# Designs tried in a protein design run: peptides against a protein of PDB entry 3NZW. Part 72

Target 1, 212 residues: chain A of PDB entry 3NZW
Amino acid sequence: TTTLAFRFQGGIIVAVDSRATAGNWVASQTVKKVIEINPFLLGTMAGGAADCQFWETWLGSQCRLHELREKERISVAAASKILSNLVYQYKGAGLSMGTMICGYTRKEGPTIYYVDSDGTRLKGDIFCVGSGQTFAYGVLDSNYKWDLSVEDALYLGKRSILAAAHRDAYSGGSVNLYHVTEDGWIYHGNHDVGELFWKVKEEEGSFNNVIG
Target 2, 222 residues: chain B of PDB entry 3NZW
Amino acid sequence: QFNPYGDNGGTILGIAGEDFAVLAGDTRNITDYSINSRYEPKVFDCGDNIVMSANGFAADGDALVKRFKNSVKWYHFDHNDKKLSINSAARNIQHLLYGKRFFPYYVHTIIAGLDEDGKGAVYSFDPVGSYEREQCRAGGAAASLIMPFLDNQVNFKNQYEPGTNGKVKKPLKYLSVEEVIKLVRDSFTSATERHIQVGDGLEILIVTKDGVRKEFYELKRD

## One batch from the design tools (peptide; made by RFdiffusion4, then SolubleMPNN)

Design b2_p15_1_s4 (from b2_p15_1, 9 letters changed)
Fold by OpenDDE base, seed 1:
Structure b2_p15_1_s4 (fold): chain B 212 residues (1-212), chain C 222 residues (1-222), chain A 15 residues (1-15)
Amino acid sequence: as target 1 above (212 residues)
Amino acid sequence: as target 2 above (222 residues)
Amino acid sequence: QQPPKFAPATQEWWL
């Protein structure tokens, strides 16, 4: 898996691959690694598929309950804390989760939290999470600027996942791309790596390690 | 070290059509190299036009199917005989599986039916309850032999329009029930040739708006 | 990340 999220002048970009594996077996090429908790809040998945899918779905329910009780959307800080508290209770039980909770509230603005099954909870501007994270960081860190246009930021997110899909055997399938603003998240499509790779190679003159 | 799990072999396969779905399984049940039964059905009609199979350790599979059938029963009691939708069934099965996250059911689960729009639906589960809706899925002993074939023949992976130099993909289209049955039969006959845990018989459950139909075909018995 | 050791036919999925 390779997931990433970063803050910039235009909000948040979230990009993820779609491969699931069972050892050396490709279990799926079409997994949804982003949960849409509400129109303003996203969760990303890396690690055990069932652990992530189950508990982030549960998190969605908790966020909805908060909205019903408090008549206000939950903050990104509170949502991430709920998940962090939950996994901490299971510390040592064998859960495997690497998650990012990304969203917007009027109080917080665009916000990203990293939460993992070790009990780590971090607020930050840039995270890459998964077996391909180092490959994604290589591209993302070299091109990241706060002042990126929305178009350039979307491309950078997509391009970083593509790099990871190329080098990490456990990442691939497609890129799912999101832009989060004050008006909520916007889905920017599913981009098949097989097609995207050749397009990017031609347009950039990159990936010269691949002849054809 | 004590191993609480057995492996009863077998293979299952689900394919969704436009207005139907199929779930098929062989009828061989084995332990190690011994055939326990040549006819032990592992695909079940669970009511509400939902068919289910949990392939792997048969004791766990039977327990899971029984629990799901009971869940359907209680759903009717609690919700005025409302039909359980296939998507709700999938969520319920996730909870059944994940409820044993730390001592899992040693099974690969597939369900098939129709969605609320009358379209064919197949859901697959890992042993601890991750799930996705897909057009096709193979599970069990010979899944690795069959799944790549389904990728090619159901989802037309790596197929391109002739004369386009690989630039135009073969368009996706739904398969007819007859085409799906042919693919299922070819899959299982091929798997039987190359895997000792697959054989004896093939049972196919076909789900349509009119209900569940069963078909049976002989497989090699060696 | 590597999945736990199960039989390939019934192995947990990892992302």
Scores: peptide ipSAE 0.426, ipTM 0.783, DockQ to the pose 0.376; fails the geometry check
Fold by OpenDDE base, seed 4:
Structure b2_p15_1_s4 (fold): chain B 212 residues (1-212), chain C 222 residues (1-222), chain A 15 residues (1-15)
Amino acid sequence: as target 1 above (212 residues)
Amino acid sequence: as target 2 above (222 residues)
Amino acid sequence: QQPPKFAPATQEWWL
């Protein structure tokens, strides 16, 4: 898996691959590694598929309950804390989760929290999470600027996942791309890595390690 | 160290059509190299136009299917005989599986039916409850032999329009029930040739708006 | 990410 999220002047970009594996077996190329918790809040998934899917879905329920009880959307801080508290209760039990909670509230603005099954909860502007994270960071860190246009930011997110998909055997399938703003998240499509790779190679003149 | 799990082999396969879905399984049950049964059905009609199979360790599979059937029963009791939708069934099965997260059911689960729009639906599960809706899925012993074939023949992977120099993919389209049955039969006959844990018989459950139909075909018995 | 030890046919999915 390779997931990433970063803040920039235009909000948050979230980009993820879609491959699931079972050892050397490609279990799926079409896994949804982003959960749409509400129109303003996203969760990303890395690690055990069931652990992530189950608990992030549970998180969605908790967030909805918060809205019903408090008559206000849950903050990104609170949502991430709920998940963090939960996994902390299971610490040592063998859960495997690397997640980012990304969203926008009027109080917080665009916000990203990293939460993992080790009990780590971090607020930050840039995270890459998964087996391909270092490959994604290589591209993302080299090109990141706060002042990126929305278009450039979307491309950078997509391009970073593509780099990881190219080098990490456990990442691939497609890139799912999101832009989070004050008005909520916007889905920017599913981009098949096979097609995307050749397009990017041609347009950039990159990936010269591959002949064709 | 004691291994609480067995492996009863077998293979299952689900394919969703436009207005139907199929779930198929061989009828061979084995332990190690011994055939326990040449006809032990592993695909079940669970009611509400939902068919289910949990392939791997048969004891776990049977337990899971029984629990799900019971869940359907209680759903009717609690909700005035409301039909359980396939998506709700999938969520319920996730909870059944994940409830044993630390001592999992040693199975690959597939369900098939129609979604709320009347379209064919196939859901697949890992042992601990991760699930995905797909157009097709193979599970069990010969899944690695069949799944690539399904990628090619159901999802038209690596197929291109003639004369386009590989630039235009073959368009996705739904397959007819007849075509799906052909693919299922070819899949299982092929798997039987290359895997010792697959064979004897093929049972196919076809789900349509009119209900569940069963078909049976002989497989190689050697 | 090390997947849990399951038989290939019933192995847990990893992301």
Scores: peptide ipSAE 0.424, ipTM 0.793, DockQ to the pose 0.382; fails the geometry check
Fold by OpenDDE base, seed 5:
Structure b2_p15_1_s4 (fold): chain B 212 residues (1-212), chain C 222 residues (1-222), chain A 15 residues (1-15)
Amino acid sequence: as target 1 above (212 residues)
Amino acid sequence: as target 2 above (222 residues)
Amino acid sequence: QQPPKFAPATQEWWL
């Protein structure tokens, strides 16, 4: 898996691959690694598929309950804290989760929290999470600027996942791309890596280690 | 080392059509190299137009199916005989599986039915309850032999329109029930040739708006 | 975040 999220002047970009594996077996190429908790809040998934899917779905339920009880959308801080507290209670039990909680509230603005099964909870502007995270960071860190246009930011997110899909055997399938703004998240499509790779190679003149 | 799990072999396969779905499984049950049974069905009608199979360790599979059937029963009791939708069934099965997260059911689970729009639906689960809706899925012993075939023949992977220099992918299209049955039969006959844990018989459950139909075909008994 | 070792038996999925 490779997931990433970063803040910039235009909000948040979230990009993820779609491969699941079981050892050497490619279990799926079409897994949804972003949970749409509500129109303003996203969660990303890396690690054990069931752990992530189960507990992030559970988190969604907790967020909805908060809205019903408090008559206000849950903050990104509170949502991430709920998940963090939960996984911390299971510390040592063998959960495997690397997640980013990304969203917008009027109180916080665009916000990203990293939460993992070790109990780590971090607020930040840039995170890459998964087996391909270092490959994604290589591209993302090299090109990131706060002042990126929305178009450039979307491309950078997509391009970073593509780099990871290229180098990480456990990442691939497609890129799912999101832009989070004050009006909520916007889905920017599913981009098949097989098609995207050749397009990017041609347009950039990159990936010259591959003969086309 | 203590190993609480057995492996009873077998293979299952689900394919969703436009207005139908199929879930098929061989009827061979084995332990190691010994055939325990040549006819032990592992695909079940669970009611509400949902068919289910949990393939791997048969004791765990049977337990899971029984629990799900019971869940359907209680759903009716608690919700005035409301039909359990296939997506709700999938969520329920996730909870059944994940409830044993630290001592999992040693099975690959597939369910098939129709979604609320009447479209064919197949859901597959890992042993601990991650699930995905797909057009097709193979599970069990020969899944690795069948799944690539399904990628090619159901989802038309690596197929392009002739004369387009590989620029135009073969368009996705729903298969007819007859075409799906052919693919299922070819899958299992081929798997039987190459995997010792697959054979004897093939049972196919076909789900349509009219209910569940069963078909049976002989496989090699060697 | 490392996937489990491949085994002949049914395995859980990793992302």
Scores: peptide ipSAE 0.424, ipTM 0.790, DockQ to the pose 0.334; fails the geometry check
Fold by OpenDDE base, seed 2:
Structure b2_p15_1_s4 (fold): chain B 212 residues (1-212), chain C 222 residues (1-222), chain A 15 residues (1-15)
Amino acid sequence: as target 1 above (212 residues)
Amino acid sequence: as target 2 above (222 residues)
Amino acid sequence: QQPPKFAPATQEWWL
């Protein structure tokens, strides 16, 4: 898996691959590794598929309950804390989760929290999570600027996942791309890695390690 | 060290069509190299036009299916005989599976039915309850032999329009029930040839708006 | 963290 999220002047970009594996077996190429908790809040998934899917879905329910009880959308801080508290209670039980809670509230603005099954909870501007994270960081860190245009930011997110898909055997399938703004998240499509690779190679003159 | 799990072999396969879905399984049940049964059905009609199979350790599979059937029953009791939708069934099964997260049902679960729009639906589960809706899925012993075939023949992976120099993919289209049945039969006959844990018989459950139909075909018994 | 070692046919999915 490779997931990433970063803040920039235009909000948040979230990009994820879609491969699931069971050992050397590619279990799926079409897994949704982003949960849409609400129109303003996303969760990303890395690690055990069931752990992530189950508990992030549960998180979604908790977030909805918060809205019902408090008549206000939950903060990104609070949402991430709920998840963090949960996984911390299960510390040592063998949960495997690497998640980013990304969202926008009027109080917080665009916000990203990293939460993992070790109980780590970090607020930050840039995170890559998964087996391909280092590959994604290589591209992302090299090109990241706060002042990126939305178009460039979207491309950078997509391109970083593509790099990870290229180098990480456990990442691939497609890139699911999101842009989070003050108006909520916008889905920017599913980009098949097979097609995207050749397109990017041609347009950039990159990936010269592969002979077409 | 004591292993609480067995492996009863077998293979299952689900394919969703436009207005139908199929879930198929062989009827061989094994332990190690011994055939326990040549006809032990493992694909079940669970009511509400939902068919289910949980392939792997048969004891766990049977337990899971029983629990799900009970869940359907209670759903009717609690919700004035409301039909359980396939997506809700999938969520319910996730909870059944994840409820045993630390002592999992040792099975690969597939369900098939129609979604609320009347479109064919197949959901597959890992042992601990992650699930995905897909057009097709193979599970069990010969899944690795069948799934690539389904990728090619159902989802038309790696197929291109002739004369396009590989630039235009073969368009996705729904398959007819007859075509799907052919693919299922070819899948299982092929799997039977190459996997000792697959064979004897093939039972196919076909879900349409009119209900569940069953078909049976003989497989190699060697 | 490595996935629980299940038989290939019944292995937990990892992302």
Scores: peptide ipSAE 0.427, ipTM 0.798, DockQ to the pose 0.376; fails the geometry check

Design b2_p15_3_s1 (from b2_p15_3, 9 letters changed)
Fold by OpenDDE base, seed 2:
Structure b2_p15_3_s1 (fold): chain B 212 residues (1-212), chain C 222 residues (1-222), chain A 15 residues (1-15)
Amino acid sequence: as target 1 above (212 residues)
Amino acid sequence: as target 2 above (222 residues)
Amino acid sequence: GMDPLVAAALARDRA
């Protein structure tokens, strides 16, 4: 798995691959590793597919209950804290989760929290999570600027996942791409890694380790 | 040491069409290298036009299917005989599976039916309840033999239009029920040739708006 | 024999 999220002048970019594995077996090439909690809040999944899918869906329910009780959207801080508190209760039980909670509230602005099954909860501007995270960081860190245009930021997110899909055997399938703004998240499509690879290689003159 | 799990072999396969879905399974049940039964059905009509199979350890599979059938019954009691949708069924099964997260049902689960728009639907589950809607899925002993074949023949992976120099992919299209049945039969006959835990018989459940139909075919008995 | 927790770890999909 490779997931990433970063803040920039235009909001938040979220990009993820779609491969699931069981050992050496490719279980799926089409897994949805972004949960759309509400129109302003996203969760990403890395680690155990069931653990992430189950508890992030549960988190969505908790966020909805908050809205009903408090008559306002839950903050990104509070949503991420709910998940963090939950996984802490299971500490030592063997849950495997590496998640990012990404969203926008008027109170917080664009916000990213990293939450994992070790009980770690971190607020930050840039996170890559999963077995391919180091490959994604290599591209992302080399090209990241706060002042990126929306177009360039979207491309950078997509391109970073592509790099990870290329080098990490456990990442691949496609890139799912999101842009989060004050108006909510916008889905920017599913990009097959095979097609995307050749397109990028041709346009950039990159990936010269592969003979076309 | 005591092993709480067994392996009863077998293979299952689901394929979604445009307005139908199929879920198929062989009828062989084994323990180690011994055939327990040559006809032990493992694909079930659960009502509300939902068919289900949980393949792997048969005791766990039977328990899971029984619990789901009971869940369907109680859903009707609690919601004035409302039909359980396939997506809701999938969510319910996730909870059944994840409820045993720390002592899992040792099975690969597939359900098939029609979504609320009347389109064919197949959902597949890992042992602890991760699930995905897909056009096709193989599970069980010979899943690794069949799934690549389905990638190629259902989703047309690695196929290109002739004369395009590999630049135009073969377009996706729904398969007819007849085409799907052919693929299912070819999948299982091929798997039977190469896997000792697959054989004896093939039972196919076809879900349409008119209900569930069953077909049976002989497989090799060696 | 296989421990149930080991079974969970080996059988589950990784995303």
Scores: peptide ipSAE 0.299, ipTM 0.862, DockQ to the pose 0.128; fails the geometry check
Fold by OpenDDE base, seed 3:
Structure b2_p15_3_s1 (fold): chain B 212 residues (1-212), chain C 222 residues (1-222), chain A 15 residues (1-15)
Amino acid sequence: as target 1 above (212 residues)
Amino acid sequence: as target 2 above (222 residues)
Amino acid sequence: GMDPLVAAALARDRA
């Protein structure tokens, strides 16, 4: 798995691969590793697919309950804290989760929290999570600027996942791409790695370790 | 060391068509190298045009299917006989599976039916309840033999239009029920040849808007 | 219950 999220002047970019594995077996190439919690809030999944899918869906229910009770959307801080508190209660039980909770509220602006099953909860501007995270960081860190255009930011997110998909055997399938703004998240498509790789290679003159 | 799980072998396969879906399974039940039964159905009509199979440890599979059938029953009681949609069924099954997250049902679960638009739907589950809607899925003993075949023949993976130098993929299209049945039969006959835990009989449940139909085919009994 | 590590090992899908 490779997931990433980063803040920039235009909001948040979220990009993830879609491969699931069971050991050396490719279980799926089409897993949805972004869980749309609400129109303004996204969760990413890395680790146990069931753990992430179940608890982030549960989180969505908790967020909805908050809205009903408080008559306003839950903050990203509070949403991430709910999840963090939950997984902390299960500490030692064997949950496997590396998640990012990404969203926008008027009070917080665009916000990213990292939450994992070890009990870590971090607010930050840039996170890559999963077995391919270091590959993604290599590309992302090399090209990241706060002042990226939306177009460039989207491409950078996509390109970073592609790099990880190329080098990490546990990552691949496709890139699912999101842009989060004050108006909510926008889905920017599913990009098959098999096609995207060759396109990027040709356009950039990159990936010269592979002969076309 | 105490091991509460067994492995009863077998293989299951789901394929979604445009306005239908199929869920098939062999009827062999084994323990180790011993055939317990040559006809033990493992694909079930659960009502509301939903068919289900949970393949692996049969005791767990049967328990899960029974729980789901009860869930359907109670859904009707609680919601004025509303039909349980396939997507809601999938969510329900996730909860059934994840409810035993720390003592999982040792099964690979597939359900098939029609979505709310009348399109064929197949959902597959891991033992602890992660689920995904797919066009096809193989589960069980010979899943590793069949799934790549389905990738190629249902999803047309690695197939390209002739004369395009591999630049144009074969376009995706729905398969007819006849084509799907052929693929299912070929899958199971092939799997039977190469896997000792697969054989004896093939039961196929076909879901359409008109309901669930069953077909049965003999497999090798060796 | 079952050992959590064993349970985790039974989980098929890793993301």
Scores: peptide ipSAE 0.297, ipTM 0.861, DockQ to the pose 0.101; fails the geometry check
Fold by OpenDDE base, seed 4:
Structure b2_p15_3_s1 (fold): chain B 212 residues (1-212), chain C 222 residues (1-222), chain A 15 residues (1-15)
Amino acid sequence: as target 1 above (212 residues)
Amino acid sequence: as target 2 above (222 residues)
Amino acid sequence: GMDPLVAAALARDRA
């Protein structure tokens, strides 16, 4: 798995691959590793597919209950804290989760929290999470700047996941891409790695380690 | 040393069509190298036009199916005989599986039916309740032999339009029920040739708006 | 025998 999220002048970019594995077996190429919690809040999945899918869906329910009770959208801080508190209660039980909670509230602005099953909760501007995270960081860190245009930021997110899909055997399938703004998240499509790779190679003159 | 799990072999396969879905399974039940039964059905009609199979350790599979059937019953009691939708069924099964997260049902689960728009639906589950909707899925002993075939023949992976230099993929299209049944039969006959835990018989459940139909075919009995 | 937790770890899909 490779997931990433980063803040920039235009909000948040979230990009993820879609491969699931069981050892050497490719279990799926079409896993949805972004959970749309509400129109302003996203969760990403890395680690155990069931653990992430189950508990982030549960988180969605908790966030909805918050809205019903408090008559206000839950903050990104509070949503991430709910998940963090939950996984911490299971510490040592064997949950495997590496998640990012990404969203926008008026009081917080665009916000990213990293939450994992070790009990770590971090607020930050840039995170890559999963077995391919170092490959993604290699591209992302090399090209990131706060003043990226929305177009360039979207491409950078997509391109970073592509790099990870290329080098990490446990990542691949497709890139799912999101842009989060004050008006909520916008889905920017599913990009099959098989097609995207050759397109990028041709347009950039990159990936010269592969002969077409 | 005591092992709480067994392996009863077998293979299951689901394929969704436009207005139908198919869930098939062989009828062989084994332990180690011994055939326990040549006809032990493992694909079940659970009501509300939902068919289900949980393949792997048969005791766990049977328990899971029974629990789901009971869940359907109680859903009707609690919601004025409302039909359980396939997506809601999938969510319910996730909870059944994940409820045993720390002592899992040792099975690969597939359900098939129609979604609320009347389109064919197949959902697949890992042992602890991760699930997704797919056009096709193989599970069980010969899944590794069958799934790549389905990738190629249902989802047309690695197929391109002639004369396009590999630049245009073969377009996705729904398969007819006849085409799906052919693929299912070819999958199981092929798997039977190469896997000792697959054989004897093939039972296919076809879900349409008119209900569930069953078909049976002989497989090799070797 | 296989520990149930180990079984879960080996059998589950990884994202």
Scores: peptide ipSAE 0.299, ipTM 0.855, DockQ to the pose 0.127; fails the geometry check
Fold by OpenDDE base, seed 5:
Structure b2_p15_3_s1 (fold): chain B 212 residues (1-212), chain C 222 residues (1-222), chain A 15 residues (1-15)
Amino acid sequence: as target 1 above (212 residues)
Amino acid sequence: as target 2 above (222 residues)
Amino acid sequence: GMDPLVAAALARDRA
């Protein structure tokens, strides 16, 4: 898995691959590793697919309950804390989760929290999470700046996942791309790695380690 | 040390069409190298036009299916005989599986039916309840033999339009029920040849708007 | 014998 999220002047970019594995077996190439909690809040999944899918869906229910009780959308801080508190209660039980909770509230603006099954909860501007995270960081860190245009930021997110898909055997399938703004998240499509790779190689003159 | 899990072999396969879905399974039940039964059905009509199979450790599979059937029953009691939708069924099964997260049902689960728009639907589950809607899925002993074939023949993976230098993929299209049944039969006959835990009989449940139909075909009995 | 937690770890999908 490779997931990433970063803040920039235009909001948040979230990009993820779609491969699931069981050992050497590719279990799926089409996994939805972004869980749309509500129109303003996203969760990403890395680690155990069931753990992430189950508990982030549960988180969505808790967020909805908050909205019903408080007549206001839950903050990204509070949503991520609910998840963090939950996984911490299961510490030692064997949950495997590396998640990012990304969203927008008027009080916080665009916000990213990293939450994992070790009990870590971090607010930050840039995270890459999964077995391919270091490959994604290599591209992302080399090109990131706060003042990226929306177009450039979207491309950078997509391009970073592509790099990870190329080098990490446990990442691949496609890139799912999101842009989070004050008006909520916008889905920017599913980009098959097989097609995207050759397109990027041709347009950039990159990936010269591959003959083609 | 005691091993709480067994492996009863077998293979299951789901394929969604435009207005139908199929869920198929062989009827062989095996322990180690000994055939327990040549006809032990493992694909079930659970009501509300939902078919289900949980393949792997048969004791766990049977338990899970029974629990789901009971869930359907209670859903009707609690919601004025409302039909359980396939997506709601999938969510329910996730909870059944994840409820045993720390002592899992050792099975690969597939359900098939029609979504609320009347389109064919197949959902697959890992042992602890992660699930995905797909056009096709193989599960069980010979899944690794069948799934690549389905990738190629259902989803047209690695197929391109001639004369396009590999730039234009073969377009996705729904398969007819006849085409799907052919693929299912070819999948199981081929798997039977290469896997000792697959064989004897093939039972196919076909879900349409008119209900569930069953078909049976003999497989190699070696 | 197979520990149930080990079984889960080996059998589950990883994302």
Scores: peptide ipSAE 0.310, ipTM 0.857, DockQ to the pose 0.129; fails the geometry check

